# Peptides against a protein of PDB entry 3VA4, part 102

Target 1, 107 residues: chain A of PDB entry 3VA4
Amino acid sequence: EPIGQLRLFSGTHGPERDFPLYLGKNVVGRSPDCSVALPFPSISKQHAVIEISAWNKAPILQDCGSLNGTQIVKPPRVLPPGVSHRLRDQELILFADFPCQYHRLDV

## One batch from the design tools (peptide; made by RFdiffusion4, then SolubleMPNN)

Design b2_p24_8_s1 (from b2_p24_8, 17 letters changed)
Fold by OpenDDE base, seed 2:
Structure b2_p24_8_s1 (fold): chain B 107 residues (1-107), chain A 24 residues (1-24)
Amino acid sequence: as target 1 above (107 residues)
Amino acid sequence: SAADEALEAARLAAWEAARAAAAA
């Protein structure tokens, strides 16, 4: 069962999409093999990773050296490649210019 | 809303990136 969710907000690309997140590494990227597949040219094939070690621990977000970057919205922060960021519930994230939100599921 | 906030941030980031490129 999923223990987290990543929401991609609606935009010019189309409607809102929700991606389930599981224990382990959830790769965000343009490749269709990614757990969070964002099939857009500005997203790197392997863009970022959300690692969840336990249901009661905050996930770790890392940029994987993406071309167009990964940013935290509030407070604003550009994530250098490989730097761990512990996600807060309801955290707003930009993968390239695509706005997303992490949500912790109460399971 | 959260969506509006994130969208605004995305627009701002794009603008800042463009400015940085122009200044280089």
Scores: peptide ipSAE 0.080, ipTM 0.618, DockQ to the pose 0.032
Fold by OpenDDE base, seed 1:
Structure b2_p24_8_s1 (fold): chain B 107 residues (1-107), chain A 24 residues (1-24)
Amino acid sequence: as target 1 above (107 residues)
Amino acid sequence: SAADEALEAARLAAWEAARAAAAA
């Protein structure tokens, strides 16, 4: 069962979409093989990774050296590639120019 | 909205990046 959720907000690309997050590595990228597949040109094939530990289930977000970057919204911060960022519930994220939100599921 | 906040944050980040690049 999923223990987290990544919401892609609605936009010119279409309606809101929710992606389930599981234990281990959840790859965010343009490739359809990604756990969080964002099929948009500005997203790298392997853009970022959200890794969820079995120990505390708190996700770690890392940019994978994406072309257009990964950013935390509040407070604003551009994530350097490979640097671990611990996600907080309801945290807002930009993958390139696509706004998303992490939601911790109560399971 | 949250999307608006994200957009504003992106603009701020771009501004900061441009400023850093100018100083390099």
Scores: peptide ipSAE 0.054, ipTM 0.573, DockQ to the pose 0.037
Fold by OpenDDE base, seed 4:
Structure b2_p24_8_s1 (fold): chain B 107 residues (1-107), chain A 24 residues (1-24)
Amino acid sequence: as target 1 above (107 residues)
Amino acid sequence: SAADEALEAARLAAWEAARAAAAA
């Protein structure tokens, strides 16, 4: 059962997509074997990771040294590689220039 | 909407990156 959800908003790339997030590491990247597979050239093969623990259902987001970066929208912040950021429910995220939103599921 | 805010942020980030690159 998923603990959270990452929504990729619609854009020139196509329609909105929802990705389930589970306990453990959810890798965001262009590689097709990523939990959150974003098959776009501006996304690094392993771009970022969203880690969720059983003790704290709030995910930890880390950029993995991506080429085009990971950013929090409000308040604006560029995430330094490898630095942990605790995601809040409804938080808006940019992976490169792709807008996403984290949702905590009611489970 | 949240989508609009995220899109606007993406545009701003792209603009800032482009400006920084031009200044380098």
Scores: peptide ipSAE 0.079, ipTM 0.612, DockQ to the pose 0.032
Fold by OpenDDE base, seed 5:
Structure b2_p24_8_s1 (fold): chain B 107 residues (1-107), chain A 24 residues (1-24)
Amino acid sequence: as target 1 above (107 residues)
Amino acid sequence: SAADEALEAARLAAWEAARAAAAA
């Protein structure tokens, strides 16, 4: 059962897509094997990871040394590779130039 | 909206990255 969601907002790439997030590591990347598969050239094969250790704990986002980076929108912040960022509910995230939003599901 | 805010941020980031790359 998913306990979180990552929304990829609509854009030139197409319509909005919602990705379920589960306990453990949810890899974000261009590779189709990723939990959050973003099949776009500007996304690294393994771009970032969202790790959820428990349903009642904030997920941890880490950039995996991506080429085009991972950023938090508000307040603006570029995430250094491998540095843990605790996600807030409704957090806005940029993977490269793709706008996304995390939200916790009521589970 | 959140989508609009994120989109604008993405556009800005892309612009800044492109400019930095061009200046390198």
Scores: peptide ipSAE 0.078, ipTM 0.616, DockQ to the pose 0.032

Design b2_p24_8_s2 (from b2_p24_8, 14 letters changed)
Fold by OpenDDE base, seed 1:
Structure b2_p24_8_s2 (fold): chain B 107 residues (1-107), chain A 24 residues (1-24)
Amino acid sequence: as target 1 above (107 residues)
Amino acid sequence: SAAAEEEERRRLAAWKEAQEAAAA
């Protein structure tokens, strides 16, 4: 049962896609075995990780030393590799050039 | 909605461009 969702907005790459997020580590990356598989050249094989420790706690986002970075939109912030960022519901994220949004699911 | 998504995409694109310009 998913606890969260990562939405990839539609764009030149294709339509919108929603990825379920579960307890534990949800890896974002180009590799097909990632929890959030973004098969795009500008995405690192293991780009970032969203860790959810509990359903009632904010997820932690960390960049994994990606080539093209992970950024928070509001307020603007580039995430240094390995530094924990607590995700807020509806938070907007850039993985490289790809706009995404985190959404907490009410289960 | 499509309009809301487009607005967010536009804002993100503008932010990205501004960040790239500032970093250059």
Scores: peptide ipSAE 0.087, ipTM 0.625, DockQ to the pose 0.029
Fold by OpenDDE base, seed 3:
Structure b2_p24_8_s2 (fold): chain B 107 residues (1-107), chain A 24 residues (1-24)
Amino acid sequence: as target 1 above (107 residues)
Amino acid sequence: SAAAEEEERRRLAAWKEAQEAAAA
């Protein structure tokens, strides 16, 4: 059962895609093996990780040393590699230049 | 909703543009 969702907003790459997030580590990356597979050249093979330890705890986002970075939109923040960022519901994230939004699911 | 998504998209785009401008 998914605990959260990462939405990739529509863009030049195509339509919106929603990725379910589960307990544990949800890897965001270009590799097709990633939980959140973003098959785009500007995304690192293993770009970032969203770790969810429990349904009632905020997920932790970490950049994995990606080439083009991971940024929080509001308030603006570039995430240093390996530094934990606690995600708020509806938080807007940039993986490289791809706009995404985290959403906590009510299940 | 579609409207909410579009608004968030615009906010993201505006932020990106502002960041790029600031870095120029």
Scores: peptide ipSAE 0.096, ipTM 0.635, DockQ to the pose 0.027
Fold by OpenDDE base, seed 2:
Structure b2_p24_8_s2 (fold): chain B 107 residues (1-107), chain A 24 residues (1-24)
Amino acid sequence: as target 1 above (107 residues)
Amino acid sequence: SAAAEEEERRRLAAWKEAQEAAAA
């Protein structure tokens, strides 16, 4: 069962979408077989990864050398490729230009 | 809620624009 969720906010691309996150590596990317499939040209095929090692540990977000980057809003930061960022509950993330939010599920 | 989502989206957009402006 999912232990986290990534919300893609609604926008010009369409309505809000919620992606379940599971234990292990949840790949964010344009490729349709990604756990978080964002089928947009500005998203790299394998853009980033959200790795969840355990239900009681914060997920780790890493940019995978994406073309248009992965950014955290608070504090403002562009994530260097491969650098681990521990996600806080309700954290706001930009994958390229797409605003998203991580939240932990009650499981 | 829709209102909350819009507020968060607006904040994200503002931050992005500020970063772009600073980089220019």
Scores: peptide ipSAE 0.096, ipTM 0.636, DockQ to the pose 0.028
Fold by OpenDDE base, seed 4:
Structure b2_p24_8_s2 (fold): chain B 107 residues (1-107), chain A 24 residues (1-24)
Amino acid sequence: as target 1 above (107 residues)
Amino acid sequence: SAAAEEEERRRLAAWKEAQEAAAA
């Protein structure tokens, strides 16, 4: 069962989409085999990774050297490649210019 | 909810605008 959820807010690209997040590495990227597949040109094939450990349910977000970046909204922070960011529940994230929100599931 | 999502989208847009302005 999913441990978390990544919500892609609705926009010009289409309706809202919710992606389940599981233990281990959840790759965010344009590649169709990514756990969080965002099939948009501005998203890198492997854009970022959200890693969830059994011993630490708070996800760790890392940018994977994406072209258009990964940013935290509050407080504003551009994530350098490979730098770990511990996600808080309800955290707002930009993958390139796509607004997303992490939601911790009660499981 | 739709209202909550719209509010968050607005906040994100404002942040993006501020970032763009700072980068100019």
Scores: peptide ipSAE 0.095, ipTM 0.636, DockQ to the pose 0.028

Design b2_p24_8_s3 (from b2_p24_8, 17 letters changed)
Fold by OpenDDE base, seed 1:
Structure b2_p24_8_s3 (fold): chain B 107 residues (1-107), chain A 24 residues (1-24)
Amino acid sequence: as target 1 above (107 residues)
Amino acid sequence: SAADAALEEARYAAWKAAQAAAAA
């Protein structure tokens, strides 16, 4: 059962898409085998990871040394590679220039 | 809506980031 959701907002790339997030590591990247597959040239094959642990209430986001970066929108911050960022519900994230939003599911 | 506003600010941030990257 999914514990969270990552929403990719609609844009020139296409319509909105919602990706389920599960316990463990949810890899965000261009590779089709990623949990959150974003098939766009500006996204690294393995761009970032959202890890959900049984020990924590909130997911941990880490950039994986992506080419075009991972950023928190509010407050604005570029995430250094490998540095843990605890996601808040409804948090807005940029993977490269693709705006996304994390949503905690009620489970 | 609130969602629209959030998307707008995200898009703005993306634009700013792209500009910064292009200038680097």
Scores: peptide ipSAE 0.185, ipTM 0.694, DockQ to the pose 0.030
Fold by OpenDDE base, seed 2:
Structure b2_p24_8_s3 (fold): chain B 107 residues (1-107), chain A 24 residues (1-24)
Amino acid sequence: as target 1 above (107 residues)
Amino acid sequence: SAADAALEEARYAAWKAAQAAAAA
C-alpha cells in the first residue's frame, strides 16, 4: 500500500508520471531499479532517497551526492548531500532540472 | 528549460492553492 506519491510534471521529456511511495527507502535515480526511476541523463543513477518511516510522519528527502543536485523550489534551497529535509505535503522538488511534487496520501 | 522561472512560478501558484485548500 502506497503511503505517498511523487509526481513528475509533464515537460519536453513527455507526459506527467506518478510514482507510488512506500514505507522505507524510495530511491530516486536514473537506474531502472530505482523506486522512482527517472531515465534521464542529467539524473544520477542513485540521485536521492525519500524515506518514509510511518504513514503519519513527514518523509525525509536526502540528496545522495548527485551530480546535478536536488532542490526545494519554494522557498528555494539546494540540499547538501546527506542532509535530511522533511517533506511537506504538496512540496515542489527539483531533481536536476526536473520538477516534481510530493503528495501525502490519506491512508 | 523545466527549471525556468516562468514554469517554477506557475507550479508554485498551483502549490499555494493546494496548500490553502488543505488548510481550509
Scores: peptide ipSAE 0.246, ipTM 0.693, DockQ to the pose 0.027
Fold by OpenDDE base, seed 3:
Structure b2_p24_8_s3 (fold): chain B 107 residues (1-107), chain A 24 residues (1-24)
Amino acid sequence: as target 1 above (107 residues)
Amino acid sequence: SAADAALEEARYAAWKAAQAAAAA
């Protein structure tokens, strides 16, 4: 069962999409085999990773050396590659220019 | 709603980020 969710907000690419997040590494990227597959040219094949070590712990987001970057919206922060960022519930994230939101699911 | 506010915030941030990237 998923313990988190990443929402891709609606935009020019299409409607909102929700991606379940599980324990372990959830790779965000353009490659279709990614847990969070964002099939857009500006997204790196392996763009970032959301690692969830436990259901009661904040996930860790890391940029994987993406071309167009990973950013936290509020407060604004560009994530250097490989640097761990603990995701807060309802955290707004930009993968390249695609706005997303993480939220913890009730389980 | 809170969801609408979050969406607006995200969209705004995305726009700002795009602008910054274009300027870099």
Scores: peptide ipSAE 0.217, ipTM 0.722, DockQ to the pose 0.028
Fold by OpenDDE base, seed 5:
Structure b2_p24_8_s3 (fold): chain B 107 residues (1-107), chain A 24 residues (1-24)
Amino acid sequence: as target 1 above (107 residues)
Amino acid sequence: SAADAALEEARYAAWKAAQAAAAA
């Protein structure tokens, strides 16, 4: 069962998409075999990873050396590659220029 | 829930407005 969710907001690329997040590594990237598949040219094949170690612990987000970067919106921060960022509930994230939101599921 | 969805939409709208203001 999913422990979290990543929402890609609607935009010029198309409608909103919701991606379930599970225990372990949830890879974000352009490759279709990614857990969070974002099939857009500006997204790297393996762009970032959201790792969830337990249902009662905050997920860890890391950029994987992507071309166009990963950013936290509030407060603004560009994530250096490989540096761990602990995700807060309802956190807004940019993968390249695609706005997303993480939220914890109540399970 | 409907309340959660409304909150997420409000957050997105606020973010977009802030981006537009910064670019102006």
Scores: peptide ipSAE 0.252, ipTM 0.727, DockQ to the pose 0.021

Design b2_p24_8_s4 (from b2_p24_8, 14 letters changed)
Fold by OpenDDE base, seed 2:
Order: C-alpha cells, then sequence, then structure tokens
Structure b2_p24_8_s4 (fold): chain B 107 residues (1-107), chain A 24 residues (1-24)
C-alpha cells in the first residue's frame, strides 16, 4: 500500500498524473524503470530520489545530479545534488520545469 | 542521533553518485 503520492500537474505535456510512493527509495526519472517515470527529455534518466523510511517520518528528497535540477517552490530553493530535503505535506517541487506536489496519504 | 548519522551517510552516498552521474 502506498504511503505517499507525487502528483505531476497538468501542462503542455498533458493531463495530471499521480504516482504512488512506497517505503524505500522512489526514483524519479525519465527511465521507464523509475518508480516515478517522467518520460520527458529534460528529465534525467535518474533525476532524483524520494526516500521514505517510515509512514510517520517525512520523506527525504535528493537530486541525483540531474542535468536540469530539482527545486523547492516555497520558499524557492535549488537543491544541490545529494543534499537531503525533508518533504512537508503538500510540498511543491520542480523537476526540471515540471511542477509536482507531494501528498502524504492517510494510512 | 543515529537517524541523523544515517541521513548524512545517505547524503554522502548520493553526493558520490551525483559526481559520476550521466547527463540527462
Amino acid sequence: as target 1 above (107 residues)
Amino acid sequence: SAEEAALEEERYAAWLAAQAAAAA
């Protein structure tokens, strides 16, 4: 059962999509093997990772040395590669220029 | 704490991986 969700907002690429997040490492990237597969050329094959250690702990977001970066929207912050960022519920994230939102699920 | 130490180890590992990461 998923314990989190990453929403990709609608845009020029198409409608919104929701990705379930599970315990462990949820890789975000262009590769179809990624848990959060974003099949867009500006997304790196392995772009970032959202690691969830427990249902009652904040997920950790890390950029994996992506070409076009990972940013937090509020407050604005570019994430240096490998730097851990604890995700708050409803956190808004940019992977390259694709806006996403993390949501903690009730479990 | 142990949790903080684990996070730092994870951060270091991610940093190392990022240094060798391929472009998009």
Scores: peptide ipSAE 0.025, ipTM 0.511, DockQ to the pose 0.044
Fold by OpenDDE base, seed 3:
Structure b2_p24_8_s4 (fold): chain B 107 residues (1-107), chain A 24 residues (1-24)
Amino acid sequence: as target 1 above (107 residues)
Amino acid sequence: SAEEAALEEERYAAWLAAQAAAAA
């Protein structure tokens, strides 16, 4: 059972898509092997990681040295590679120019 | 703490990924 969800908002790429997040490392990237596979040229093969250690702990987001970056929307912040950011429920994230939202599931 | 240690490990993993990325 997933503990969280990452929503990719609709855009020129197509409709909205939801990705389940589980305990441990959830890799975000262009590679089809990623937990959150975003098959777009501007996304790095290994773009970022969302680490969930427990249901009652905030997930940790880290950029993995992506080419086009990872940003928090509010307040605006570009994440340097490897710097931990604790995700709040409903947090809005940009992977390159793709807007996403983290949602904590009731588990 | 154990949590902080885990965060450091993940930070290192992210750093390694950054170093390994070429064209990304």
Scores: peptide ipSAE 0.037, ipTM 0.540, DockQ to the pose 0.046
Fold by OpenDDE base, seed 5:
Structure b2_p24_8_s4 (fold): chain B 107 residues (1-107), chain A 24 residues (1-24)
Amino acid sequence: as target 1 above (107 residues)
Amino acid sequence: SAEEAALEEERYAAWLAAQAAAAA
């Protein structure tokens, strides 16, 4: 069963989409092999990774050296490549300029 | 962990160096 969820908000690119997140590495990228596949030109093939080590621990977000970056919205922060960021429930994230939100599932 | 943090900082430093070299 999924431990978390990543929501891609609706926009000019299309409708809202929800991606399940599991234990281990959940890769975010343009490649169709990614757990969170974002098929947009401005997203790198391997853009970022959300790693979940346990159900009772906060996921770790890490940019993989993407071309257009990964940002936290509140407070505003551009994530340096390879630097770990602990995700809080309901955290808002920008992959390039695509707004997303992390949600912890009740499991 | 402290070890993981050190590796992350090393990766970032290498990335910065690559960016500077590419801009030169």
Scores: peptide ipSAE 0.021, ipTM 0.445, DockQ to the pose 0.047
Fold by OpenDDE base, seed 1:
Structure b2_p24_8_s4 (fold): chain B 107 residues (1-107), chain A 24 residues (1-24)
Amino acid sequence: as target 1 above (107 residues)
Amino acid sequence: SAEEAALEEERYAAWLAAQAAAAA
């Protein structure tokens, strides 16, 4: 069962979408085989990864050397490639210019 | 918390506004 959720907010691209996050690596990217598939040109094929361990339910976000970057909104911070960022519940994230929000599920 | 949610919504709204302004 999913441990978390990544919400893509609605925008010019379309309606809001929710992606379940599981234990292990959840790849965010334009490729359709990604766990979080964001089929948009500004998203890299493999853009970022959200890793969740059994011992630490708070996900670790890493940019995978994306072209247009991964950014935390509050406070604003561009994530250098490969640097681990521990996600907090309700944290707002930008993949390129697509706003998302992480939600920890009470499981 | 409700306060945290409000802050996040405010930040998101501000970001959206900035994006809209930059695109105009």
Scores: peptide ipSAE 0.055, ipTM 0.559, DockQ to the pose 0.021

## One batch from the design tools (peptide; made by RFdiffusion4, then SolubleMPNN)

Design b2_p25_3_s1 (from b2_p25_3, 19 letters changed)
Fold by OpenDDE base, seed 3:
Structure b2_p25_3_s1 (fold): chain B 107 residues (1-107), chain A 25 residues (1-25)
Amino acid sequence: as target 1 above (107 residues)
Amino acid sequence: DEEERRRKEEEELARLDEEREELLA
């Protein structure tokens, strides 16, 4: 069962999409094999990773050395590659210029 | 084991990053 969710907000690319997040590593990227597949040219093949170690621990977000970066929206912060960021529930994230939101699921 | 150690280190680094940002606000 999914422990979290990553929402890609609606935009020029199309409607809103929700991606389930599971225990372990959830790779965000352009490659179709990614857990969170964002098939857009500005997204790197392996752009970032959200690692969930347990249901009662905050997920860890890391940029994987993406071309167009990963940012936290509020407060605004660019994530240097490999630097860990603990995600809070309802946190807003930019992968390149695509706004997303993390949501913790009650499972 | 090694994976758990890595996860704990990443969690600790994440906390430190957040604390740093809070102090700069």
Scores: peptide ipSAE 0.064, ipTM 0.554, DockQ to the pose 0.022
Fold by OpenDDE base, seed 1:
Structure b2_p25_3_s1 (fold): chain B 107 residues (1-107), chain A 25 residues (1-25)
Amino acid sequence: as target 1 above (107 residues)
Amino acid sequence: DEEERRRKEEEELARLDEEREELLA
């Protein structure tokens, strides 16, 4: 069962999409085999990773050295590559210029 | 209480983020 969800907000790219997040590594990237596949040119093939070690632990977000970066919206922060960021529920994230939101699911 | 646990966890995360921001400044 999914422990979290990453919501890609609707935009010029199309409608809103929800991606389930599971225990382990959830790769965000342009490659179609990514857990969170964002098939957009500005997204790196392996852009970032959301790692969930347990249902009762906050996910860890890391940028994987993406070209166009990973940012936290509030408070605004650009994540240096490889630096761990613990995600809060309902946290807003920019992968390149694509706004997303992490949501913790009830387990 | 799960809600209380989550709240405390998020408060801790906020603190840790602030500490990191200070280190990265």
Scores: peptide ipSAE 0.050, ipTM 0.536, DockQ to the pose 0.021; fails the geometry check
Fold by OpenDDE base, seed 2:
Structure b2_p25_3_s1 (fold): chain B 107 residues (1-107), chain A 25 residues (1-25)
Amino acid sequence: as target 1 above (107 residues)
Amino acid sequence: DEEERRRKEEEELARLDEEREELLA
C-alpha cells in the first residue's frame, strides 16, 4: 500500500493525476519506467527521486541533475542536484514548470 | 565517502527544517 501521494495539478497537459508513493525510491521522470512518470518534454528522463525510508519518516526529495530543475514553491528554492530536501506534508513542488504536491497518506 | 555524504545531508535537512520552522512560527 502507498505511504504517500504525489499530485500533479491539472494544466495544459491535461487533468490532475495522483501517483502513489511507496517505501524506497520513487523516481520522478519522463521515462515510462519511472514510478512517477511525467511524459513531458521539459521533464528529464530521470528528473528527481522521492525516497521514503520508513512510514514514520518524511520523504526525501532530490533532484537528479535535471535540465529544468526541481523547486520548492514556498518558500521558493531551487534544489541543487543531489541535495536532500525533507518533504513536509502538503508541500508544493515544481518539476520543471509542472506544479505538484506531496501528500502523506494515513497509513 | 558515504558517511560524509550522509552527514552533509543530515546537516542540510536540519538547516532546512530550522528555516521552515522559523518561517512558520
Scores: peptide ipSAE 0.027, ipTM 0.530, DockQ to the pose 0.020; fails the geometry check
Fold by OpenDDE base, seed 4:
Structure b2_p25_3_s1 (fold): chain B 107 residues (1-107), chain A 25 residues (1-25)
Amino acid sequence: as target 1 above (107 residues)
Amino acid sequence: DEEERRRKEEEELARLDEEREELLA
């Protein structure tokens, strides 16, 4: 079962999409084999990773050295590559310029 | 204050990292 959800908001790229997040590593990237596949030129093939532990369902977000970066929206913060960030429920994230939102599922 | 908040967040993050590393080791 999915432990969380990452929502890509609708925009010029197309409609809203929801991606399930599972235990372990959920790779965010342009490559179609990513758990969260964002097929956009400004997204790196392997852009970021959301890692979820069995012991603590709070996800850890890390940028993987992406070209166009990963940002937390509120308060604003650019994530340096490899620096861990604990995601809060309802947290807003920018992968490059694509706004997303994390949602915890009560599982 | 903000420094106290940051410290608490770092402590929580460290715990999460430890739990993850233990699970993946």
Scores: peptide ipSAE 0.026, ipTM 0.493, DockQ to the pose 0.023

Design b2_p25_3_s2 (from b2_p25_3, 19 letters changed)
Fold by OpenDDE base, seed 3:
Structure b2_p25_3_s2 (fold): chain B 107 residues (1-107), chain A 25 residues (1-25)
Amino acid sequence: as target 1 above (107 residues)
Amino acid sequence: AAAAAKEARDRELARLDEARAAAAA
């Protein structure tokens, strides 16, 4: 059962897509093997990781040294590579220029 | 042009976030 969700908002790339997040490491990247596969040139093969240690703990987002970066939208914050950021429910994230939203699921 | 569009999107997302926060209060 997924315990979280990452929503990729619609844009010029296409329609909205929802990606389930599970316990452990959920890799965000261009590689098709990623849990959150974003097949776009501006996304690094392994761009970032969302690690969920427990359903009742905030996930940890880390940029993996991506070329085009990972940012929190509000308040604006560029995430330094490898630095842990605790995700809040409904948090808005930019992977490169792609806006996404994390949502905690109650299952 | 792309930068301006991105900034506009970011502002809209921020407004949506604020609206959600207000609704939850």
Scores: peptide ipSAE 0.072, ipTM 0.626, DockQ to the pose 0.028
Fold by OpenDDE base, seed 5:
Structure b2_p25_3_s2 (fold): chain B 107 residues (1-107), chain A 25 residues (1-25)
Amino acid sequence: as target 1 above (107 residues)
Amino acid sequence: AAAAAKEARDRELARLDEARAAAAA
């Protein structure tokens, strides 16, 4: 079963969507093979990765050298490629210009 | 252009965060 969730907020691109996150690497990208598939031109084929090592540990977010970047909203921070960022519950993230939110599921 | 877009999204996300906090209270 999923351990976390990534929510893509509604916008000009379309309605809100929720993506389940599992143990291991959850790739965020434009490629349809990604765990979190965001089929938008401004998203890199493999844009970022959310790695969950255990249910009781914070997930790690890394940008994969994306063209349009990965940013934390509060406080504002651009993530350098390959640098680990520990996600907090309810963390707000921008993949390119797409607003998302991480949520830890109670499992 | 990228900076301007980020600023706009930051404001939008701040509003969304506020709304969700209110809904959870």
Scores: peptide ipSAE 0.098, ipTM 0.649, DockQ to the pose 0.029
Fold by OpenDDE base, seed 1:
Structure b2_p25_3_s2 (fold): chain B 107 residues (1-107), chain A 25 residues (1-25)
Amino acid sequence: as target 1 above (107 residues)
Amino acid sequence: AAAAAKEARDRELARLDEARAAAAA
């Protein structure tokens, strides 16, 4: 069962989409086989990874050396490739220019 | 509620864009 959720907010690209996040590595990228498949040109084929080690631990977000970057919205920060960022519930993330939000699910 | 959430998101995104612009100047 999913431990978390990544919401892609609605925009010019289309409607809102929710992606379930599971224990282990959840790859964010343009490739269709990614756990979080964002089929947009500005998203790298393998853009970032959200790793969830346990239901009671904060997920770790890492940029995978993406072309257009991964950023935290508040406070504003560009994530250096391969550097671990601990996600807080309701945290806002930019993958390239696409605004997303992490949500912890009650399990 | 949905409108309020969108407004909050938009404010933060705008602030991020301003920070990017300032850093590039």
Scores: peptide ipSAE 0.063, ipTM 0.619, DockQ to the pose 0.040
Fold by OpenDDE base, seed 2:
Structure b2_p25_3_s2 (fold): chain B 107 residues (1-107), chain A 25 residues (1-25)
Amino acid sequence: as target 1 above (107 residues)
Amino acid sequence: AAAAAKEARDRELARLDEARAAAAA
């Protein structure tokens, strides 16, 4: 069962989509093999990774050296490749130009 | 609730845009 959720907000690309997040590495990227598959040209094949080590631990977000970057919205900053960012519940993230939100599930 | 979440998102994204603009100035 999923421990978290990544929501892709609705936009010009289409409707909102919710992606389940599981223990381990959840890869965000354009590749259809990604756990969070964002099939958009501006997203790198393997753009970022959300790693969840335990249900009671905050997920770790890392950019994987993406072309168009990964950014935290509040406070705004670009994540350098490979640098661990501890996700807060309800945190807003930009993968390239696509706004997303992490949500911890009650499991 | 959904509307409130959207508004919050929009506000934060606007702040991000402002930060980008300031960095480019």
Scores: peptide ipSAE 0.069, ipTM 0.627, DockQ to the pose 0.037

